# Peptides against a protein of PDB entry 6DSZ, part 215

Target 1, 361 residues: chain A of PDB entry 6DSZ
Amino acid sequence: NYVVTAQKPTAVNGCVTGHFTSAEDLNLLIAKNTRLEIYVVTAEGLRPVKEVGMYGKIAVMELFRPKGESKDLLFILTAKYNACILEYKQSGESIDIITRAHGNVQDRIGRPSETGIIGIIDPECRMIGLRLYDGLFKVIPLDRDNKELKAFNIRLEELHVIDVKFLYGCQAPTICFVYQDPQGRHVKTYEVSLREKEFNKGPWKQENVEAEASMVIAVPEPFGGAIIIGQESITYHNGDKYLAIAPPIIKQSTIVCHNRVDPNGSRYLLGDMEGRLFMLLLEKEEQMDGTVTLKDLRVELLGETSIAECLTYLDNGVVFVGSRLGDSQLVKLNVDSNEQGSYVVAMETFTNLGPIVDMCV

## One batch from the design tools (peptide; made by RFdiffusion4, then SolubleMPNN)

Design b2_p21_6_s4 (from b2_p21_6, 8 letters changed)
Fold by OpenDDE base, seed 5:
Structure b2_p21_6_s4 (fold): chain B 361 residues (1-361), chain A 21 residues (1-21)
Amino acid sequence: as target 1 above (361 residues)
Amino acid sequence: SANLFGEKDPNFWDKLVEALK
């Protein structure tokens, strides 16, 4: 009987940064299949705090802070549609991960989307949105007193959603999504009415975006709106302003992940399928009336890393590169390039031993 | 032990953005 000591998963399939353990602690949370690893980011590096086994492969992992919470809560959705909201509690040396709410959000009917599960949280923590099935948008209202995550579906006319995010600065929860129809790819917005359980017309739309538009980034205030990333172009739209760039450098490989560096959305990290790390810059213009508008978009190559499944900025120019295909890394951004023109230096590498094929024995 | 993250430069991002110009 070879007790194959089940090697801990090493492939990273998600990562997030926030304040989960306390209001003051900066945490890195890493999803490795069914495992959640919680770290505190310190001046000395990553300090492990807790590891949590989940009842399934983590498909969505998002931190959010409801009004009146001192620290972030964690939303997890598994590939088997088990949803939970987790809270970190520490009393002395005792560490507990508390389930604040849970539920199964699987539908009996519906075609699972080919692009997989998308989970998003409204920036004002009014709801969680889930794209699980074609032609459906699932809403989980966020209520503090609700231990059972109740969901309802809103029908989407757009059957082939590529990506979706909640927008910032909207009176009602508003989604922005890229979808494909026979005419091409388009961007649309909808307001989500919790009361009526329906979509209302959103503030804007953009028809006929790039054919390979694949990713939506919601931009915080003061800019608002969204960035749409394609294979050849990056576009910005907020209802009033449209900007597009087509930097030749992004044509070489598909951008597959992003992370916001600044709370105001002035800088983003982008990772592509070749392990190239980019900076996306939003250049501001201050108007005479004190309004801040987007002047330009710029993309700059920082260097190369492992192929990122997820990116998260930590602190002091340090980025965690979560990799599924290669070794995960802590990388340092430098203000000075090396001899090869790279601004990226690997600080720590976490060996990926490959996917644990769950041999269901 | 050297701090893995090093000393914080409050102008780090401004310097990096400038270096990328």
Scores: peptide ipSAE 0.596, ipTM 0.925, DockQ to the pose 0.826
Fold by OpenDDE base, seed 3:
Structure b2_p21_6_s4 (fold): chain B 361 residues (1-361), chain A 21 residues (1-21)
Amino acid sequence: as target 1 above (361 residues)
Amino acid sequence: SANLFGEKDPNFWDKLVEALK
């Protein structure tokens, strides 16, 4: 009896940081195909707490904290459209991952989007949004007592959505998305009415953005709005203010992932297809009325890492670099650059043994 | 506080941002 110890997947396809195990614990959650690894971030490093097998490849993994929850909940969507909301429970030494809600959100009709599955959560935890199929936006209302994740579709006129996020500081849930049409790429906003199950006109739009605009970053208050990242440019828009930069350094390789460092959205990590790690800085201007406005955007090269599929800041200048193509890393940011001008030092490397082909025997 | 591999400098980010100027 060869117990083929099924090799655990090592390629990282998602990572998030938050307070999942407790209100006080900082956690790193890593998605490796069908596996979820849960770590506590400690003074000594990453302490493994639990590994969870999922019923499918993890396509979306997001932490969120509804009103009245002491800790974060985890939303997972699989590539087979199984959705769940998970809660960590510990009683003494007993650790349980509880499914608070679940559902299958697959549609019988629809073209799966070529850019893959996008899942987003409203910052006020009013809903989950899913872009699964062209011309459809799926909404899952977030109700505390609902064990069954019920979804409905809203038709999008924009058939080719590139990326979508919920905006911060909106009275109604508001999405911001990049889409492509025959005229180019554009940014649009919609308010999502849960009552009417329709889109209302959003606060702003920006037509004819950069042709390779690929990512939307929702910016928290006090700035609000969104950052749009392209191949050649980074733009900010909040309805009242527009600012664009075109740093030559980002033209060398496509930015493929981002992570917010600060709760106020003043600093972001960016990773490109060459494994370069950047800092995006939002410079503040305080107005006489006490409003904070964006003065400028700046991009700075920090150093080189493994090619990031996902990035997440932990604490104390430590970043987890989740890699699908290479080894994942814990890296330390330093205040002083090394002789090569790098602010990045590898602390720990996690060997990637390559894609585990799930041999469905 | 999650102090990965050392004492946490509360001003780390401000220092890094200043170093990047």
Scores: peptide ipSAE 0.623, ipTM 0.950, DockQ to the pose 0.570
Fold by OpenDDE base, seed 2:
Structure b2_p21_6_s4 (fold): chain B 361 residues (1-361), chain A 21 residues (1-21)
Amino acid sequence: as target 1 above (361 residues)
Amino acid sequence: SANLFGEKDPNFWDKLVEALK
């Protein structure tokens, strides 16, 4: 009897930072295939709190805080379309992960999107949006009293959605997405009506963006709007303001992940396919009326890390680099560059033993 | 134990942004 000790997955496919264990605790949550690891970020490093087995590969993992919650809740969607909302509960030394709500959101009809599962949460916690299938946008209304996650579909005319986010500061839940048609790639917005279960026209659109536009970043207030990242350009649009940069340094490798550093969206981390870590800066201009507008965008190279699947800023210049292809890292950003001009120092490395090839037996 | 995170500098990001100019 060869007890094949199932080697625990080491490849990271998602990470998030927030206040999951308490209002005061800063947590790092790491998705490793079917495994969720929960850490508390301490002055001494990452303290493991709990490991949770999921009934499938984690495809979406997002923290959110509904009105009247003291701490964040965790939304998880698996690759088999099992959705749940999890709460951390501690009573003395007893730690429980409570399922507040669950459901299966699989459709019997639909073509799974080739670009995979996208899951997003409205910043005001009104709904969860899911792009699972081409030509469909699934909505899960967020209701505190509902233990069963019910979803409905809205038809998308745009069949080839590349990326989608909810925008900030919108009266109604509003999505912004990059899509491809025969004419190229475009950005569009839709308002989502929960009542009518339909899309309304969004506040803005941008036709004919860069051909390789691949990511949408929703920017919080006061800026609002979105950043669109391509191979050659980074653009900002909020309906009133448009700004584009084409820094030569980003042409060398495709940006594949991002993380917001500041609550106000003034700084972001970007990771590319070569493991380069960048800072994206939103420079503000204060108008005479006290309004804040975007003045400029700037990209700066910080250094090199493992190839990031996901990035999350922790605190005090420490970044977790979640890697699928290489070793995950805790890295420190420094104010002073090293002899090589790098502002990045590896603090801790987490060995990746390679992809568990799911042998479909 | 080495304080991995060290003392928090509230001006860290401003200093880093300035260093990158």
Scores: peptide ipSAE 0.588, ipTM 0.920, DockQ to the pose 0.865
Fold by OpenDDE base, seed 1:
Structure b2_p21_6_s4 (fold): chain B 361 residues (1-361), chain A 21 residues (1-21)
Amino acid sequence: as target 1 above (361 residues)
Amino acid sequence: SANLFGEKDPNFWDKLVEALK
């Protein structure tokens, strides 16, 4: 009887940073196929707290803090469309991860999107949005008293959504998305009416963005709006202000992941398919009336890492590089470059033994 | 506050941004 000790998955599919274990703890959460790993970020490094087996491959993992919660909750969606909201509870030495809410959000109709599952949470925690199927946007209203995650679909006229986010600072939940039609790629916004279960016209749109526009970053206040990342360009739009840059350095490899460093959205990390790590800077201008506007965008090469599937800034210039294709890393950003001109130093490397081929037995 | 691998430089980001100019 060869007990094939199923090797624990090592390839990282997602990572998030927040305050999951307590209000005071900084956590790193890592998704490795069906496994969730929870760490506390300490002065000495990462302390493992708990590992959790999920009922399927983790497709979405997002932290969110509803109004009146002291710590973050975790939304997980699996590739089998099982959704749950998890809470960490500690009572002395007893550690429990409880399911506050769960549901299956699979539809019997619809074409699964070729670009995979997208899950997003409204910054004000009014709803979860899911792009699971072409031509549909699924909404899960967030209600504290509801243990059953109920969802409804809104028909999306734009069949080929590339990426979607909720915007910040909107009176109503507002999505911003890149979509493709026969004329090219475009950016559009919609307000989401929970009451009427429909889209209303959003605050802005941008037709004919870069043909390879692939990612939307929602920018917090005071800037608001969104960043659109393409192969050749990075653009900002907030309805009133438009700014585009085309730094030659990003043309060399496709940017595939991003992470916000600052709560105000002044700095982002970008990772490309060659393992290059960039900083995206939003330069601010303070107006005489005290309003903050975007002055410029700048992209700077920091160095090289493993090819990131996901990036998350921890603290003190330390970044977790979650890799699916290579070894995951803790890297330190330095203010001084090394002899090679790199601002990145690997602190720890986590060996990736390769994709666990889920042998469907 | 978590200070992964030593004391925080409160000016770290400003210094890094300046170094990248």
Scores: peptide ipSAE 0.627, ipTM 0.951, DockQ to the pose 0.563

Design b2_p21_7_s1 (from b2_p21_7, 9 letters changed)
Fold by OpenDDE base, seed 2:
Structure b2_p21_7_s1 (fold): chain B 361 residues (1-361), chain A 21 residues (1-21)
Amino acid sequence: as target 1 above (361 residues)
Amino acid sequence: KDLFAGDPNEVDKLAEKLLAE
């Protein structure tokens, strides 16, 4: 009887950073199929705190802080449409992960979207948005005392949504999304009315973006708006300002993930399918009235890493590179390039044993 | 090895350098 000790999954499907264990702790949370790993980021490295088994593959994992919470809560959605909001509680040496709310958000009808599950949280924590099925946007209102996650659907006219985010600085929850129709790819915004359970017209739209526009980054204040990443171009739009760049270096490989470096959204990390790591920089211009506007966008190659499924800036130039296809890494960004011209140095590598091919024997 | 050893503004200096190029 060979007890095949089922090896724990090592491929990373997602990662997030925030203050989950306490207000003071910096955490790294890593999704590995059905497993959630919780770390505290310390001077010595990643300290494991707890592992949590989930009832299905983690499809969405987002930290958020509702008004009046001292630390972040964790939203998880599984590939089986089980949703939960988790809280970390520690009492002495006892560590508990508390389910604050849960629900199943599966619909009996609908075509699952080809681009998979998208889950987003309003920056003001008013709602969670889910794109699970074509032509539907699911809304979960965030109410503090509700142990049962209730959801409703709003019909989307745009059947083929590529990516969607909530915008920052909007009076009402506002989504920005890239969609495809027979005429090409476009960007549109909608306000989400919780009261009427409908979309209202958003602040702006951009028709006929790049044909391979694939990602939306919501930019926080003071800039606001969104960045749209394509194969050949990166564009910014906030309703008033439009700016586009087409750096030749990004054309070589598709950008597949991003992470914000600064709370103000002045810098982002970008990872491509070749494992190249870039910095996207938003240059500010201060106007005479004290308003901050976008002056320029720049993209700079930092170096190479494992192929990132997800990126997380931690602190002090330390980046976690979560990889599905290769080894995950902790890397350091340096001011001075090495002999190879790279600003990236690997600090630690986490072996990926590959996908456990469930050989159904 | 202290992951956070060094200049806390190193990333800012990197960004400034990259913008100056």
Scores: peptide ipSAE 0.479, ipTM 0.911, DockQ to the pose 0.811
Fold by OpenDDE base, seed 5:
Structure b2_p21_7_s1 (fold): chain B 361 residues (1-361), chain A 21 residues (1-21)
Amino acid sequence: as target 1 above (361 residues)
Amino acid sequence: KDLFAGDPNEVDKLAEKLLAE
């Protein structure tokens, strides 16, 4: 009896980097359908630490560090709307993944959004936001002592949200989102009141963005604001400053993922549907008062990788390219281009054996 | 192969180079 050991899923559908195992460890966390793989990033490569089976396909996976936590916690939402907050705990050689909180956030009434599940965490860890259903924004307040994830809904007037993020540097939790209406695509902001369980008017809006605006990147301080990525344009807005670029090179293929390189949001990696890897650069201008403003945006082609479902910058120019359609990769960014003009070198490749057909036996 | 071998500021130098072009 060859027990065909059901091959572990190899297609990557999410990845995040942070400090999950300890404050000092750099971790790569990889979602492969129902499985979470936890690695420590070392000089020798990715060291596997733990693999965790989840009760459903991982739809959202985000690291966050509440005030007073020494290391990151992990939020997971499954496609079946099971939410949990996980903590890594090591006691000698014993490794455990503790569920700090859990809950089911499914609504009995609502149309699941066509763009799927979006989950976001407030940078100040005040709440988790979920776009699960059209016309609803679900809020999970983050409370340290709450083992049960309780959620409430706020009605969104904007029925067709394309992407949403929490902004940085906001006194109240503030979302920025791209939405579509009959007039086109627009960007809007809302403050989220936990107390009143409602939206307040956000700091800014931008009507009539590019028709194919698909992604919101929240930019950390000192810049603040958001980057809006379209098919033809990349725009920045923070309420006071607006800047747009339309580099011809991005028109060739749709940007589908991004990851921040710098903690201050000066550089991002962008991946498109052809496996091209770009760097988005925010050029700073220091004002006479010591304030930092955005001077310019640049997009530069670095090279080609596997088609990224997700990107995460590790350290020292090493990037994990999580691929659903192809092999995942560790790649190195170099200062000097090769003979083909590429700054990208593949360091390691992780074979994708294709979709595990869940043979329900 | 040491993933962190080389210049720790290589990405910064890359970014500076790309901005200078």
Scores: peptide ipSAE 0.477, ipTM 0.910, DockQ to the pose 0.817
Fold by OpenDDE base, seed 1:
Structure b2_p21_7_s1 (fold): chain B 361 residues (1-361), chain A 21 residues (1-21)
Amino acid sequence: as target 1 above (361 residues)
Amino acid sequence: KDLFAGDPNEVDKLAEKLLAE
């Protein structure tokens, strides 16, 4: 009897950092197909805490902290549309992952979007938004007492959403999204009314963005607004201010992932399809009244890593590079470049043994 | 290996350097 020890998945398809195990612990959570790995980030490195098997491939994995929670909760959506909210609970040496809420959010009717599943959480934890199907935006209201995740759909006039995020600093939950129509790609905002279960007009829109605009980054206060990443350009818009840059260096390879370095959204990491790691910098201008405005955007090449499927800044210049195609890495950002001009040094490498072919035996 | 050894402001210094270029 060859016990084919099912080889554990090694390809990373998602990663997040936050305070999941406690308010004080910094965690790295890694999605590897159906497996969730939970680490504590320590001075010595990544300490494994728990592994969790999920009822399907993890498609969305987001940490969020509702008002009055001491630590982050984890939202997971699988490719089979199973949603759950998980809590870490430790009692002495006993570790439990508790399902606070769960539900299936599959619709009977709808065209699954070609760009896959998008899941987002309102920064004020009022709702979860899901783009699962063309022409629909699914809303899961966040209620602490509800063990059953109930969702409703709002119709989107925009059938081809490319990416969507919730904006920061909005009185009502507000989405910002890139969509494509016959005239090109555009950015629009909508307010989401939980009461009326409809969209209201958002604060701003930007028609005719770059044809290959692919990602939205919601920028926290004090800047607010969003960054739109394309093939050739990076643009910022907050309703009052617009800035665009077209650094030649980003034309060489498509940016495929991003992660915020600073809580204030002054710096981001960008990864491209060639494994290049960039820093996106938001230069601030402080006005005499104490208001902060965006002065300029800059993109700087830091170095090369494995091709990132996901990036997460940990702390003290340490970045986790989650790779699907190559080895995942812990890398260090340095002030001084090495002899090759790179600011990136690999600290640890995690061997990727390739895609687990689900051999249905 | 202490992953967090060094200057805690190293990333800030890096960003400042990159903005000055």
Scores: peptide ipSAE 0.475, ipTM 0.908, DockQ to the pose 0.841
Fold by OpenDDE base, seed 4:
Structure b2_p21_7_s1 (fold): chain B 361 residues (1-361), chain A 21 residues (1-21)
Amino acid sequence: as target 1 above (361 residues)
Amino acid sequence: KDLFAGDPNEVDKLAEKLLAE
């Protein structure tokens, strides 16, 4: 009986950074199919801490810090609709990943969305939102003492949601989403009422965005609002201010992932289908009253990496490039470009052995 | 290899440079 040690998955399908192991540790969490790899980011590199097997492919992986938590908790949703909130605990040399809460969020009725599972967390940790099925938005209220994740559905009139995020700085949890109808793609906002289990009218909408608008980035305060990424354009809207750019350089390949560099949302990394890495820059304008407004948007090509499925800014210009199609990388952003005009230098490469074909031999 | 070696403001300087171009 050759125990064919099932090769560990190497293709990355998600990554996130935060403070999961402690309040002080910077962690990189990597999803590789059913496996979660937990690293501590150190001056020496990525230190492996724990590997966790999940009951199904990881579809959503998000860190969040509820009020009164000293460190981040991890929300995971699997492709089998198993949801859990995980906590890291260490006691001496003993490392435990504790399930704080769990639940199955599968519905008996609903059409699974063709664009897959979307999971988002309210920045104020009031709820988790899930787009699992067309015409439904699932809400998981976040309650510290609840070991059982309870969810409810709110009906979405918009059947074809492309992407959705929670906005920052909203009195009530507010989602911003791109949707498609027969007239094109549009952006809309809704407030989520936990009490009434319904949507209220959100602060703004933008009809007739770019036809290929595919991504929503929620922008933190002081800017607030959202960035909408298309094939040809990048737009910002916060209810009061609208700004659009159409840099020719992004037209060459579809932007497929993003990650925030700064806590204040002044800079983002963007990755496209060709492995190009961009920086999106939000130029500030300080008003006489001390308010900060968006002056302009800039997109700059930094260089080329492996084709990113996900990007995670770590610290000090170090970026993890999680790749599904190629080797994952740690890259460094430099102030000075190299001879090829690239600001990106590969520091480490993680070999991708390709899709694990479950050859049941 | 020290991942955090160098100027802690390197990314800020990069962003400033890119905005100045």
Scores: peptide ipSAE 0.474, ipTM 0.908, DockQ to the pose 0.817

